# Designs tried in a protein design run: peptides against a protein of PDB entry 3C66. Part 71

Target 1, 189 residues: chain A of PDB entry 3C66
Amino acid sequence: KSWANLFEKNDFFFRYKFYLEITAYTRGSDEQHLKWSGLVESKVRLLVMKLEVLAGIKIAHPFTKPFESSYCCPTEDDYEMIQDKYGSHKTETALNALKLVTDENKEEESIKDAPKAYLSTMYIGLDFNIENKKEKVDIHIPCTEFVNLCRSFNEDYGDHKVFNLALRFVKGYDLPDEVFDENEKRPSK

## One batch from the design tools (peptide; made by RFdiffusion4, then SolubleMPNN)

Design b2_p17_3_s1 (from b2_p17_3 with S1M E4I S12H S16Q)
Fold by OpenDDE base, seed 1:
Structure b2_p17_3_s1 (fold): chain B 189 residues (1-189), chain A 17 residues (1-17)
Amino acid sequence: as target 1 above (189 residues)
Amino acid sequence: MEPIIVPSGLMHFNPQS
């Protein structure tokens, strides 16, 4: 398949059994989030390169566009909950306790000036070269290097109360609902 | 065959910055 075909949403989230999610979180201003998420997104290609050279990884293909969302986030506990629950179909229903910010509601007085958590998520589709089901692929090192690279760029990004970066390894059937269109059936186990 | 990925799921990092 051509490089262009790899980045079409149409089949990307059905093509792989496994995905690595990279989510940049910001509890602050939209300007703070734009800078932070933009930095993280700009470094994803470096993570891909490090994953591709690992024994047992056959393919690491990034999806080209981030998924973006924001929630009203009045407390630190809410922010921790978002970081714990987001990015998995099994747990994302917990986010229904928070107010999702939409184009329709963003100008409401109760939402406009409310504290917000901003999320930008990048996806990497993974295919593996494994001969035995017992073979382990350790992705901890490249993921740690990536997080260090992003957080070391600016001292402000060390403030975990404002800026966070999470990576999640998920199976295709456990991808969050945001990656599928209303008419698309979620991959089965 | 499904690989064993380490770590699996949500990863927590204490970045060295």
Scores: peptide ipSAE 0.464, ipTM 0.881, DockQ to the pose 0.596
Fold by OpenDDE base, seed 3:
Parts: sequence; structure tokens; C-alpha cells
Structure b2_p17_3_s1 (fold): chain B 189 residues (1-189), chain A 17 residues (1-17)
Amino acid sequence: as target 1 above (189 residues)
Amino acid sequence: MEPIIVPSGLMHFNPQS
């Protein structure tokens, strides 16, 4: 089976029981976000390589395309809320208190010039080799190394008021709604 | 049997200055 078939969206979010989400956040301009998210995305392959060599990880497979979203974000508290609630089906409903920016509404006067939080999210599907051992898999080390690598690239990325980076380990049934098409049924527990 | 992943859920990373 060609490598091309492995990158088709069609079954990626159903193929694995577990996912690692990497989200780059920017509260600022779209230009700032493009630079920040582009950097983070460029380093995801290094994280994958570090995950693949961990005991108990059988497969770490990145999805090839980021998911993009943006919200009207008038306050720092709203920005903290986005970072806390995004990336889980259990908590993402809290984001309904904010205005999602869409192609249909982006030119509205209340949205066009409003402060925004931009989000770019990469997904890694994970398969574990745990058949014979309750092996504890510690992903904190490779994730910390990844965050430090991204943050150290430019001193501006140390400003947590503008640039943030979060990682979330989730089960397939708790993936955000954004990864599924309208006709797709969310995986069950 | 499910793996024990540490940490589970949202991970916060303070930049090690």
C-alpha cells in the first residue's frame, strides 16, 4: 500500500484510539500567527521521531494538515479560557461563549477589527505496544523538549500574552468536533 | 488493557528559562 494512502483524511481520526494534539495559539495578527504556527508545524516531525523511540509506543503517525480556527478574543481571560477548553469534546462547548470567526462573518464590523486568537492544531495518531506490560509511557520529556525547541527559536515567542503552545493527550471519542465531517459519527468509547 | 500515559490530558509547559 503506497505511503499516499496512509495520509488520506478518510480514516485517520478513526484509525487510532489515542491522539496527541499540538496547538499553536496567537493573540495578535494573522502575520504573527502564520510565523508561529509555521515554526511549530515544521518541528512536529522531530516530536514524532522522539515519540517513536519511546518504550511502549508502537506508532506515532502525524496528520499532514493543520486545523485552523480563530475566535474573537477581547480579554486575556478569554485567551486563557480558549487554551484551557480547546481540544476536547468534553470542554469545547465552553468556546460557544466566544464568537467563532468564519468566512461568512469575518467582514462584519463587530468582528473585522476585533482582537483575535488564532489556533493551528496538528494531530498525531498513537498506537501502543502494551500487550504484555502495564508499561507507563511518559511522554512529558519529548513534549517538553518540543515546546522548548519552538519557544527558543525567537525571543518574541517567550511572550505568553501573544504566543502559546499546548499539547493534549486525548482518546478518539474525545476528539474535537472539527476533525469530523457532518456525516461522520464520532467514535464510541 | 489501556496504556498508562503520563501526563494525560492537557499539558502545560512553563518555558524552562
Scores: peptide ipSAE 0.466, ipTM 0.879, DockQ to the pose 0.557
Fold by OpenDDE base, seed 4:
Structure b2_p17_3_s1 (fold): chain B 189 residues (1-189), chain A 17 residues (1-17)
Amino acid sequence: as target 1 above (189 residues)
Amino acid sequence: MEPIIVPSGLMHFNPQS
């Protein structure tokens, strides 16, 4: 059974209390981003496999589709801000200072030729063993191995001015607004 | 009790690390 058939989009972001977000960032061309994000996405299954074997992790289920967004990103500071603020409902409002690229505005001259940061975000729903809830689950190693695997694929991906990769461990109530439909209420605390 | 995940929150992986 494909992972896609296991989770309806509608319940995935309500099913788990915890999520690991994987965001591929590109400050460059859409072509650069497509290659980078595609590579990252292709490796997510390897990260899932490494997470599933950790003590305390009962389930690691990837959401099969990335979330795509792009912002006008005039400066390196803006790019750092995006990487700091994106992926959390608590902080994502800071992104309102930047121009979100949409299908409606992408052809505007001020946006079309502007430097852009592209974002592709993959989500992994996490369930933990109750018996191990008191135990510290260290995900640093598998996450580091994953990042190293992605960055080592091509020398160009070592350029942090262009290509970045962040992981964020979040609670379901702190998921970004992008994962919920307009009619969906985010999970309560 | 919530599981203690380490690291929690945002993880930046700089090549210098």
Scores: peptide ipSAE 0.458, ipTM 0.875, DockQ to the pose 0.516
Fold by OpenDDE base, seed 2:
Structure b2_p17_3_s1 (fold): chain B 189 residues (1-189), chain A 17 residues (1-17)
Amino acid sequence: as target 1 above (189 residues)
Amino acid sequence: MEPIIVPSGLMHFNPQS
């Protein structure tokens, strides 16, 4: 069974209690974002391999498809806010202050030529093998190595005004609304 | 029991100069 067949899209976000989110951000052109997000996505498998060998991680399974979104992003402060608030149900409501670009509104004059932030988010489901209540799993090293790998690929990706990469460890009940269908109920705490 | 993950939540990575 291919890795793609292991994850029925329908239950991936209910299967795990914990997720690692990887979001590539671009404040620039769609072409810039396509190159940046494509690079990040191509490296996710390397991060999975590094996570799988950590003590206390039993399973690290990537979701195969990115989630795509874009916002009108007129200021650098807006771009920083997006990077801070995105990826958590607790904080994502702050993004309502920005105009989400949709297929319905993308051709509006106020949106079409506006500065945009593009987001591509990959998810990794995590299962832990913790024998003792006090056991800590440190994911900082593999996450840092992953970010460095992506950033070092091209000098242009060092420009934090344009290109950013964030990782977020979240509980299943705090996943963004984008991962659930309208008829799906968010996991309980 | 919930694992203690370090770091937990959002991780920001500054470019290594």
Scores: peptide ipSAE 0.452, ipTM 0.877, DockQ to the pose 0.596; fails the geometry check

Design b2_p17_3_s2 (from b2_p17_3, 5 letters changed)
Fold by OpenDDE base, seed 1:
Structure b2_p17_3_s2 (fold): chain B 189 residues (1-189), chain A 17 residues (1-17)
Amino acid sequence: as target 1 above (189 residues)
Amino acid sequence: MEPIIEPSGLMKFNPTS
C-alpha cells in the first residue's frame, strides 16, 4: 500500500487498536525546536522500517503530519510534568495546570516572553500478528536505536534540560484529544 | 487476545549515565 493512501486523517486514529507516539520536546527557543523536531521527524521512517521487520508486527504505518503544541513552562519541574503527562488521555488533564500557547494568546505580554516548552508529536499505527500466540513483541531495541540516532546527530541534543525525546505505546482509546476532531467520538475500549 | 508489548506505555530515554 502506497504511503499516500495511509495519510487520510479521516480514519487513521480509528484504524488501529495500537499506536506508537514519538514526541520531540524543546524547552528553549522556537528555532531550537524547529531544528530538533525537524531532525526527529526526518528519522521516523527509519523507525518504521525497523518496526516492520519485527515478527510480531504486521503493519507499522506513520501518520504524515506532526501535531504541534507549546506551553508556558516556567520551571524544570513543569517540563518534566509535560513529558510525563503528555500523549495519554488518562494523564493529559494534568497539562491544564499550564498555559497552552495559542494563536489568540501568543502576543500577550505574559506569554510572549515567557519560557516555553515546544512539542512535536508523530504517530505510528500498529497492527500485530498475535493470532493464537502469547508472543511478546519487544519494541525496546528499535526505539532505543531511534533515540540514539536522533540524539547523536548533534552534541547539543544531549542537553536534557533543553532537548528531550519520548516514545509512548498507547491503545487507541487512550490517544490524546488532539488527534480527534470536535465531532469525532473517541474509540471505545 | 491483546499483544504483550515490551515496554508498554511511556518510554523516557534519559542519557545512559
Scores: peptide ipSAE 0.500, ipTM 0.886, DockQ to the pose 0.550
Fold by OpenDDE base, seed 5:
Structure b2_p17_3_s2 (fold): chain B 189 residues (1-189), chain A 17 residues (1-17)
Amino acid sequence: as target 1 above (189 residues)
Amino acid sequence: MEPIIEPSGLMKFNPTS
């Protein structure tokens, strides 16, 4: 099967039981976010390589395209809430308290000039070599190294009021709604 | 069988002061 067939959206979010989400956050300008998210995206392959060499990981497969979203984010508390709640079906309903920016509403006066939080999310599908039920896989080290690599690229990326980077380990049934088409059913538990 | 992943869930990387 060609690599191209492995990256088809249609089966990626159903193929794995486990996913690692990488979300770049920016509370600032679209230009700031483009630079930050572009940097993070360019380093994802290095994280994949570090994950693949872990004894408990059989496959680490990145999805080819980021998911993009933005919210009106008037306060720092709202920005913290976005970072806490985004990326899980269990918690994403809390984001309904914020105004999602869409192509239909982006030109509205109340949205156009409002402070915004921008999100770019990359997904890595994970398959594990489970020989024993008690085997623990520690992904903290490669994830920390990845974050440090991204943050160290520019001193401005050290400003956590503007730029943030979070990773989330999720099960397939807890993926955000954004990864599924309207006609697709969420994987069962 | 499900693997035990550490850490599980959300990982926030705040600057270690």
Scores: peptide ipSAE 0.503, ipTM 0.887, DockQ to the pose 0.547; fails the geometry check
Fold by OpenDDE base, seed 4:
Structure b2_p17_3_s2 (fold): chain B 189 residues (1-189), chain A 17 residues (1-17)
Amino acid sequence: as target 1 above (189 residues)
Amino acid sequence: MEPIIEPSGLMKFNPTS
């Protein structure tokens, strides 16, 4: 299949057993998030390049469309909870304690003017060179370099109260619900 | 066979509160 087919949503989240999630978080304005997430997204290709050169990684293919979500986030503790729980099907139910901002509710006064955490998540599908042996792959270095690159771009991005960046290595069966359509069945273990 | 990825799971890259 052509590289272009990897960007089709329908196959992407079923194609790989493993994914790396990159989530840019902003507790602030939509404008702040747009700048931050845009920067992070612009650097994902560099992370992909760094991942692909790792001996244990056969393929690192980005899904080019970010997933966007936002929550009412009245406290710093809520913001930490979002960062801890988001991106895994096992833990994402904890986010139900927060008000998800939707197109339907975003104009409600209680939501419109509320402090928000914005999330933009990029996904990288991973295939490994593990056919003949268990491979140990250390992704910490390229991930750290990526985060440092993003945060060093502007001094404002060093403010962890506002801007955060997390990466999560997940199995396909533990992808968050947002990546699947209502009629799609989550991959099994 | 399954790869051993390090680190596995969540990497926050921020100070723990």
Scores: peptide ipSAE 0.491, ipTM 0.884, DockQ to the pose 0.465
Fold by OpenDDE base, seed 3:
Structure b2_p17_3_s2 (fold): chain B 189 residues (1-189), chain A 17 residues (1-17)
Amino acid sequence: as target 1 above (189 residues)
Amino acid sequence: MEPIIEPSGLMKFNPTS
Protein backbone atom coordinates (compact mmCIF):
# COMPACT_ATOMS: atom_id res chain seq x y z
CA LYS B 1 0.00 0.00 0.00
CA SER B 2 1.46 3.37 -1.06
CA TRP B 3 2.62 5.93 1.56
CA ALA B 4 -0.10 8.27 0.25
CA ASN B 5 -2.89 6.19 1.79
CA LEU B 6 -1.21 6.36 5.22
CA PHE B 7 -1.78 10.12 5.46
CA GLU B 8 -5.56 9.95 5.31
CA LYS B 9 -6.86 11.40 8.59
CA ASN B 10 -9.66 8.86 8.70
CA ASP B 11 -7.75 5.97 10.27
CA PHE B 12 -4.58 7.49 11.75
CA PHE B 13 -5.95 7.78 15.31
CA PHE B 14 -7.30 4.21 15.16
CA ARG B 15 -4.26 2.61 13.50
CA TYR B 16 -1.88 2.67 16.48
CA LYS B 17 -2.25 1.66 20.13
CA PHE B 18 0.30 4.29 21.20
CA TYR B 19 0.99 7.90 20.31
CA LEU B 20 3.56 10.55 21.12
CA GLU B 21 2.09 14.04 21.33
CA ILE B 22 4.26 17.12 20.78
CA THR B 23 2.67 20.38 21.94
CA ALA B 24 4.10 23.85 21.44
CA TYR B 25 2.63 26.38 23.89
CA THR B 26 2.71 30.17 23.62
CA ARG B 27 1.32 32.65 26.14
CA GLY B 28 1.64 35.80 24.05
CA SER B 29 0.75 37.00 20.57
CA ASP B 30 -0.46 34.98 17.61
CA GLU B 31 2.69 36.09 15.76
CA GLN B 32 4.92 34.68 18.51
CA HIS B 33 3.02 31.39 18.37
CA LEU B 34 3.24 31.12 14.58
CA LYS B 35 7.03 31.44 14.74
CA TRP B 36 7.43 29.03 17.67
CA SER B 37 5.01 26.35 16.46
CA GLY B 38 6.39 26.59 12.91
CA LEU B 39 9.89 25.92 14.23
CA VAL B 40 8.74 22.95 16.35
CA GLU B 41 6.78 21.47 13.44
CA SER B 42 9.82 21.81 11.16
CA LYS B 43 11.89 19.64 13.56
CA VAL B 44 9.36 16.81 14.13
CA ARG B 45 10.82 14.78 11.25
CA LEU B 46 14.19 14.75 13.03
CA LEU B 47 12.53 13.32 16.15
CA VAL B 48 10.82 10.65 14.03
CA MET B 49 14.19 9.63 12.59
CA LYS B 50 15.64 9.28 16.10
CA LEU B 51 12.65 7.24 17.30
CA GLU B 52 12.76 4.88 14.31
CA VAL B 53 16.29 3.71 15.18
CA LEU B 54 15.48 2.89 18.82
CA ALA B 55 15.42 -0.77 19.75
CA GLY B 56 11.83 -1.88 20.22
CA ILE B 57 10.26 0.78 17.97
CA LYS B 58 9.00 -0.74 14.72
CA ILE B 59 7.19 2.32 13.34
CA ALA B 60 7.15 6.03 14.13
CA HIS B 61 4.69 7.74 11.79
CA PRO B 62 3.92 11.47 12.07
CA PHE B 63 0.48 12.89 11.39
CA THR B 64 1.13 15.75 8.97
CA LYS B 65 -1.47 18.27 10.18
CA PRO B 66 -1.15 20.10 13.51
CA PHE B 67 -4.10 20.55 15.85
CA GLU B 68 -4.59 24.17 16.86
CA SER B 69 -6.38 25.50 19.95
CA SER B 70 -6.30 28.59 22.13
CA TYR B 71 -7.61 29.49 25.59
CA CYS B 72 -8.15 32.68 27.50
CA CYS B 73 -5.25 32.54 29.93
CA PRO B 74 -5.38 35.39 32.47
CA THR B 75 -2.72 34.03 34.88
CA GLU B 76 0.55 32.11 34.92
CA ASP B 77 -1.18 29.47 37.05
CA ASP B 78 -3.73 28.96 34.28
CA TYR B 79 -0.88 28.54 31.80
CA GLU B 80 0.73 25.88 34.02
CA MET B 81 -2.63 24.09 34.33
CA ILE B 82 -3.02 24.00 30.53
CA GLN B 83 0.43 22.42 30.18
CA ASP B 84 -0.35 19.85 32.89
CA LYS B 85 -3.85 18.85 31.77
CA TYR B 86 -3.82 19.09 27.96
CA GLY B 87 -3.26 16.02 25.79
CA SER B 88 -5.06 13.33 27.81
CA HIS B 89 -8.77 12.45 27.79
CA LYS B 90 -8.48 11.70 31.53
CA THR B 91 -7.32 15.22 32.40
CA GLU B 92 -8.58 17.51 29.61
CA THR B 93 -11.91 18.15 31.40
CA ALA B 94 -9.97 20.41 33.79
CA LEU B 95 -9.56 22.81 30.85
CA ASN B 96 -13.33 23.44 30.91
CA ALA B 97 -12.59 25.96 33.68
CA LEU B 98 -10.99 28.13 30.97
CA LYS B 99 -12.64 29.79 28.00
CA LEU B 100 -11.83 28.04 24.73
CA VAL B 101 -11.40 30.54 21.90
CA THR B 102 -13.47 29.62 18.85
CA ASP B 103 -14.33 31.24 15.53
CA GLU B 104 -17.77 31.97 17.00
CA ASN B 105 -16.56 33.79 20.14
CA LYS B 106 -13.19 35.32 19.13
CA GLU B 107 -14.77 38.73 18.41
CA GLU B 108 -16.44 39.03 21.83
CA GLU B 109 -14.96 41.96 23.78
CA SER B 110 -14.14 39.77 26.80
CA ILE B 111 -12.14 37.38 24.58
CA LYS B 112 -10.68 39.59 21.83
CA ASP B 113 -8.30 41.53 24.09
CA ALA B 114 -7.77 38.85 26.75
CA PRO B 115 -4.38 37.20 27.34
CA LYS B 116 -4.27 33.90 25.45
CA ALA B 117 -2.40 30.63 25.47
CA TYR B 118 -1.96 29.12 22.00
CA LEU B 119 -1.42 25.39 21.46
CA SER B 120 -0.14 23.54 18.40
CA THR B 121 -0.03 19.74 18.71
CA MET B 122 1.65 17.18 16.46
CA TYR B 123 1.03 13.43 16.76
CA ILE B 124 3.32 10.47 16.09
CA GLY B 125 1.81 6.99 15.86
CA LEU B 126 4.00 4.30 17.41
CA ASP B 127 4.22 0.56 16.80
CA PHE B 128 6.52 -1.53 18.97
CA ASN B 129 8.46 -4.70 18.27
CA ILE B 130 9.39 -6.01 21.69
CA GLU B 131 10.33 -9.67 21.88
CA ASN B 132 11.02 -9.58 25.60
CA LYS B 133 8.04 -8.24 27.56
CA LYS B 134 10.42 -6.86 30.21
CA GLU B 135 12.37 -4.80 27.69
CA LYS B 136 12.10 -1.07 28.30
CA VAL B 137 12.07 1.49 25.51
CA ASP B 138 13.69 4.73 26.64
CA ILE B 139 12.33 7.64 24.62
CA HIS B 140 13.67 10.28 27.04
CA ILE B 141 16.95 10.79 25.15
CA PRO B 142 15.51 11.55 21.68
CA CYS B 143 12.75 13.70 23.25
CA THR B 144 15.30 15.70 25.26
CA GLU B 145 17.47 16.21 22.18
CA PHE B 146 14.42 17.40 20.26
CA VAL B 147 13.41 19.92 22.96
CA ASN B 148 16.98 21.21 23.24
CA LEU B 149 17.16 21.63 19.47
CA CYS B 150 13.96 23.70 19.42
CA ARG B 151 14.82 25.81 22.50
CA SER B 152 18.36 26.59 21.31
CA PHE B 153 17.23 28.00 17.96
CA ASN B 154 16.48 31.47 19.38
CA GLU B 155 17.28 32.99 22.79
CA ASP B 156 13.67 34.22 23.07
CA TYR B 157 12.48 30.61 23.23
CA GLY B 158 14.25 30.26 26.59
CA ASP B 159 11.51 32.40 28.19
CA HIS B 160 9.29 29.77 29.82
CA LYS B 161 6.72 32.43 30.76
CA VAL B 162 5.94 32.71 27.04
CA PHE B 163 7.22 29.63 25.18
CA ASN B 164 6.87 26.01 26.27
CA LEU B 165 7.21 22.58 24.71
CA ALA B 166 5.87 19.33 26.14
CA LEU B 167 5.73 15.75 24.95
CA ARG B 168 3.21 13.14 26.11
CA PHE B 169 3.17 9.40 25.58
CA VAL B 170 -0.48 8.27 25.45
CA LYS B 171 -2.52 5.21 24.63
CA GLY B 172 -5.08 5.43 21.83
CA TYR B 173 -8.03 5.26 24.23
CA ASP B 174 -6.64 8.29 26.12
CA LEU B 175 -6.19 10.59 23.09
CA PRO B 176 -7.80 14.04 23.42
CA ASP B 177 -11.32 14.53 22.03
CA GLU B 178 -9.94 16.95 19.38
CA VAL B 179 -8.53 14.10 17.25
CA PHE B 180 -11.96 12.47 16.74
CA ASP B 181 -14.85 13.71 14.64
CA GLU B 182 -18.28 14.01 16.30
CA ASN B 183 -19.41 10.72 14.74
CA GLU B 184 -16.25 8.78 15.63
CA LYS B 185 -16.16 6.46 18.62
CA ARG B 186 -13.11 6.64 20.85
CA PRO B 187 -10.98 3.46 20.81
CA SER B 188 -11.69 1.13 23.72
CA LYS B 189 -8.99 -0.32 25.96
CA MET A 1 1.67 -7.42 26.62
CA GLU A 2 2.22 -3.68 26.41
CA PRO A 3 5.72 -2.23 26.06
CA ILE A 4 7.28 -0.47 29.02
CA ILE A 5 7.97 3.07 27.85
CA GLU A 6 10.17 5.38 29.87
CA PRO A 7 9.14 7.96 30.67
CA SER A 8 5.41 7.23 30.48
CA GLY A 9 2.92 10.07 30.21
CA LEU A 10 3.73 13.78 30.31
CA MET A 11 7.28 14.99 29.81
CA LYS A 12 7.85 18.60 30.83
CA PHE A 13 11.31 19.85 30.07
CA ASN A 14 12.86 22.47 32.29
CA PRO A 15 15.10 25.08 30.72
CA THR A 16 18.50 23.65 29.97
CA SER A 17 20.60 25.03 32.80
Scores: peptide ipSAE 0.487, ipTM 0.883, DockQ to the pose 0.581

Design b2_p17_3_s3 (from b2_p17_3 with S1M E4I V6E S12H)
Fold by OpenDDE base, seed 2:
Structure b2_p17_3_s3 (fold): chain B 189 residues (1-189), chain A 17 residues (1-17)
Amino acid sequence: as target 1 above (189 residues)
Amino acid sequence: MEPIIEPSGLMHFNPSS
């Protein structure tokens, strides 16, 4: 089956039991975020290659379209909360305390000039080849290498007050709501 | 059978000093 069929939103978020989420965060300008997220996105293929060669990983398939969101983020504490709570259905409800920026509200005076956190999220679907129940798959090394690769690209990306990068390993039933259409039912446990 | 993934969940990375 060609990689081309994975590019359609299709059943990607139903196909795998496990996903790795890669989120680039920016508390700053849209221009800063575009540069940062674009860099991160450009390196995802390298992470996939490193994951595919790990013992116990059978398949690592990237979803090629990023998910974009932004929040009004008046404080550093709000920015930390976004980074902690985003990317999991269990925790994403905490983000309801913040104003989500939408196409409908972005021109409102209270939103237009407000400090914002921008988020770009990439997804990798994972299939595992585990013969023994006791086998562990360590993804720490390739994830660390990926983060270091992204952060080291420009000195400005060392500023954690502005630029952040998180990876989250999640089960399909704990994917954030953004990956599902209104007519799609979340995978069951 | 669910794999044991390490680390599991959210991973925050500080820049390597």
Scores: peptide ipSAE 0.411, ipTM 0.866, DockQ to the pose 0.596
Fold by OpenDDE base, seed 4:
Structure b2_p17_3_s3 (fold): chain B 189 residues (1-189), chain A 17 residues (1-17)
Amino acid sequence: as target 1 above (189 residues)
Amino acid sequence: MEPIIEPSGLMHFNPSS
């Protein structure tokens, strides 16, 4: 099947048992986030290439569209909480304590001028070469190289109070709700 | 058999991690 069919959202998040999530976080301006997330997104292809050559990885397919979200983030603790809880269905309910910025509420004075955390999340679907043994696949090196590449691009991206980058390895049943349409059922365990 | 991925879950690349 052509790469083109992998970009159909409906099939992508059901096609793989495993996903690598890459989330760029920015606690700052939309402009800061646009630059940061754009940089991260531009480097995802390099990460994919590094993953594809790992023993035990059969396929690493990026979903090319980022998922965008933003929260009112008045404190550094809130920002840390977002980074800890986001990207997993098991933990994402903790984000309900924060005000999600939506197209409907973004113009509200209390939201418009509030400190925000911006999130851009890229997904990589993973298929593994499962031989008869539990193969251990170490993704730490390519992920670290990716993070270092992104962080080293500009000195400003070294400010962890503003710019963060997280990677999460998740099972398809633990993908965040944002990847599914309202009528889609989450993959079962 | 499921592959063992390391690290699994959340990877934080903060100075404190």
Scores: peptide ipSAE 0.394, ipTM 0.857, DockQ to the pose 0.484
Fold by OpenDDE base, seed 3:
Structure b2_p17_3_s3 (fold): chain B 189 residues (1-189), chain A 17 residues (1-17)
Amino acid sequence: as target 1 above (189 residues)
Amino acid sequence: MEPIIEPSGLMHFNPSS
């Protein structure tokens, strides 16, 4: 089956039991976020290549489209909370304390001029080799190399008050609600 | 049996010294 049929959005988040989430965070301008997220996205293919050569990993398949979200983020504590809680269905409900920016509300005066945190999230579906299930797969090594590569690209990306990068390993049943359409049922355990 | 993946969940990276 050609690679082209693998990119249909419709089954990607049901195809794998495990996912690696890569989120670029920016507390600043939309322009700053576009530059930062664009850089991170451009390097994801290098991370995939490093994951594919690990003995325990059979498949590492990136989803090609980023998920974009933004929140009103008045404080540094709110920005830390977003980074801690985002990317897991178990914890994402904590983000309901913040105002999600939408196309419907973005022009409201209280939202338009408010400080914002921007999020761009890439997903990698993972399949593991059954023969190596007893072996510990250390994905921290290639992930660390990836983070260092992104952070070292520009000195400005060393400012953790503005630019952040998080990676999260999740099971399919714990994916954020954003990856499912309204009519899609979340995978069960 | 599921593979043992480390780390599981949110990863923390030390700033590159």
Scores: peptide ipSAE 0.392, ipTM 0.855, DockQ to the pose 0.498
Fold by OpenDDE base, seed 1:
Structure b2_p17_3_s3 (fold): chain B 189 residues (1-189), chain A 17 residues (1-17)
Amino acid sequence: as target 1 above (189 residues)
Amino acid sequence: MEPIIEPSGLMHFNPSS
């Protein structure tokens, strides 16, 4: 199946029971984030290729577009909290303690010059070969290789105070609210 | 029966030594 036919936003987040989320974080400038997230996004296809060859994985399909968000992030503790809580419906409500940057508020003086955390999130839908198999699928190796590939590209990306990269394996019912339109019902357990 | 995926949830990666 051509990649082009898989990216109708309309059913991607309902099509799979399982997703791998890849989030690039930057606590710094928008320019720093653009470079970092652009690098991470450019490497996602390599992770997909490594996932597809695992015996337990039937399908690994990336979503074409990143989800972009940013928060006012005055402290390192806030930045750690964002990285811990983001990407799960169970935990994302903790982010309500932070100011989300929007097109409506970005020019406010209290927001414009505030320290920010930028987030770019890519999604991979996963289907598994479940037939007879109490078989464990170990995705740690390809995910580690991916993180190492991104982090090793530039020495600056070794600064965990500025640049971070998280991977999260989630069920469809635990996807963040950002992936659903206002009229869409979240998948049930 | 759901597949057992390891690791599940948020993954932590140690910097490559």
Scores: peptide ipSAE 0.429, ipTM 0.871, DockQ to the pose 0.532

Design b2_p17_3_s4 (from b2_p17_3 with S1M E4I V6E S12K)
Fold by OpenDDE base, seed 3:
Structure b2_p17_3_s4 (fold): chain B 189 residues (1-189), chain A 17 residues (1-17)
Amino acid sequence: as target 1 above (189 residues)
Amino acid sequence: MEPIIEPSGLMKFNPSS
């Protein structure tokens, strides 16, 4: 696809002032997450198309690679906390209270058999055409349609104890640390 | 001047009733 070649990773997260994050959450098995996240990712292009036709949106460009993470998630309250805090640099430090699963620790006895929350996040860079500085851009409708499309695909995806989907509108300076390499400086305000 | 985006920030969606 022509847009996949347009952006190197290093350029994408510095190119736009605004981003829309799409995160698929699964508290269950890795197999459940693979099916759920794969479905969500397959529908992102439809959301992009709906965003592009909104008045005030000039550009909506998806980053094609998902960001993957998983946490030990022993309780439903922990799962709610992950959904509330993930996706913003301001709030992501709250996730340090949970154990991040890594390739280095995944075989530890305390982690291997623990309940887990899996996260897959897609990013859309946004550029706005503000002819009238007071024009509101309402993204609630296309986002709601997108969520309904994903959840209606299978009855199992209606179980909020297992499957969740959230969207977050963020500024470039508030992107999560995961999108930057260790040597990259976060965009300033 | 920054666009006014609604809603701003986190959007959590319940299944459409």
Scores: peptide ipSAE 0.507, ipTM 0.888, DockQ to the pose 0.593
Fold by OpenDDE base, seed 4:
Structure b2_p17_3_s4 (fold): chain B 189 residues (1-189), chain A 17 residues (1-17)
Amino acid sequence: as target 1 above (189 residues)
Amino acid sequence: MEPIIEPSGLMKFNPSS
């Protein structure tokens, strides 16, 4: 399939065995999140480029559309929990303890004015060189450089109480439920 | 055989609370 077809959701989350998730977190205003997530999203292509040149990585293909979610986030501990648990099917059930903000409930008084954590998640599908499967691929360097690039853009983004950025290397069977349509079956292990 | 990716899993890049 052409590279253009990878930007279509249809089989992106079934195409690869491995994914790198990039999640921008904001505990603050929607405006703050829009700026932060927009910045992060604008830099993803640079991370892809750095991943593609790693000897063990054959393909690094971004899914260009972010996944957006937000939770009522009353405490800093809740914010930490979101950052720890989000992005993995194994752990995402812990988020059920928080109120997910939806189009249906966002205007409720208890939700509208509540502190929120906003999440924007980008996905990169990864294919590895078969010959290099026994070799260690260190993605920490390009990921760290990416995070530093994003956080250094504005001094405000250094405030970890508000702005955070996490990356997660996951297997396809451990992708969060949000990437699958209701009629799609999660990839098996 | 699966590739060995380092680090695997979550990379928070923020101080733990």
Scores: peptide ipSAE 0.504, ipTM 0.889, DockQ to the pose 0.444; fails the geometry check
Fold by OpenDDE base, seed 1:
Structure b2_p17_3_s4 (fold): chain B 189 residues (1-189), chain A 17 residues (1-17)
Amino acid sequence: as target 1 above (189 residues)
Amino acid sequence: MEPIIEPSGLMKFNPSS
């Protein structure tokens, strides 16, 4: 399949049983996040290429548009919580303890100048050759190489208090609510 | 049967404890 066929959300989040999520986090300025997330997003194609050559992976297809969100993030503990809980339907309700920044509220005085965590998330749909086998697929190496590639680009990205990068392997039924429209039912377990 | 993926779930890639 051409990547061009994956630009539309359509059925992308229903097409695969498994997904790899890539989230760039920034606790800082919007300018810092723009640079960091832009770099991460630009490298996703390289991760896809490394995943595709693994014997157990039949298909690795990226969704081409990032999902963007930001939260008021007053403490380092809040920032760690965001990184731990985001990206899974099972855990994302914990984020309700934080103020989500929206177009409607971003100009409020209590939000406008507040410390923020910015999130940009890319998705890769995965299909496997070994669904009915006891064989294992090790994705640790390509994921580690990807993270190292992104963080090594600029010394500033080594500051884990500001810049973070997480990957999450999830099942389709555990995708975050953000990937579905209001009229869509999430995949069943 | 589902594939066994390693590692599964969240990979934070923060400094190790």
Scores: peptide ipSAE 0.504, ipTM 0.886, DockQ to the pose 0.466
Fold by OpenDDE base, seed 2:
Structure b2_p17_3_s4 (fold): chain B 189 residues (1-189), chain A 17 residues (1-17)
Amino acid sequence: as target 1 above (189 residues)
Amino acid sequence: MEPIIEPSGLMKFNPSS
């Protein structure tokens, strides 16, 4: 299967049982987020390379398009909540307490000038080559190296009040709703 | 057979983590 087929959403979110999510968060301006998320996205290929050489990982395939969202984020606690709850179907309902910014509402007076958290999420589909149930795959090292690489690029990215980066290992049935079209059914367990 | 991934789930790379 050619890498070219991974550029289309098609069946990417049905193809793998496991995914690694990479989310860049920015509580600030859209310009700040564009720079931060662009940097993170530019480094995803390096993370893929590090994952591919891990024992037990057979395949690591990135989905090439980011998913973008933004929320009205009045407080630091709201920002922490977004970082905790986003990226899992089990927890994403908690985000309903916040106002999602959409193309339809972005010009509303209550939203336009409100503090915002911006999110850009990249996905990596994972296939494992594990013969024995007892084999563990440690992804902590490559993930940590990736985060350090991104944050070390600019001193400003050390400000955790503004810029954050999280990774989430999820099963296909726990992917966020954003990855599925209205006519698509979530994968079963 | 499901792999055991460590760490599993959310990895927050912020001072609170």
Scores: peptide ipSAE 0.489, ipTM 0.882, DockQ to the pose 0.499

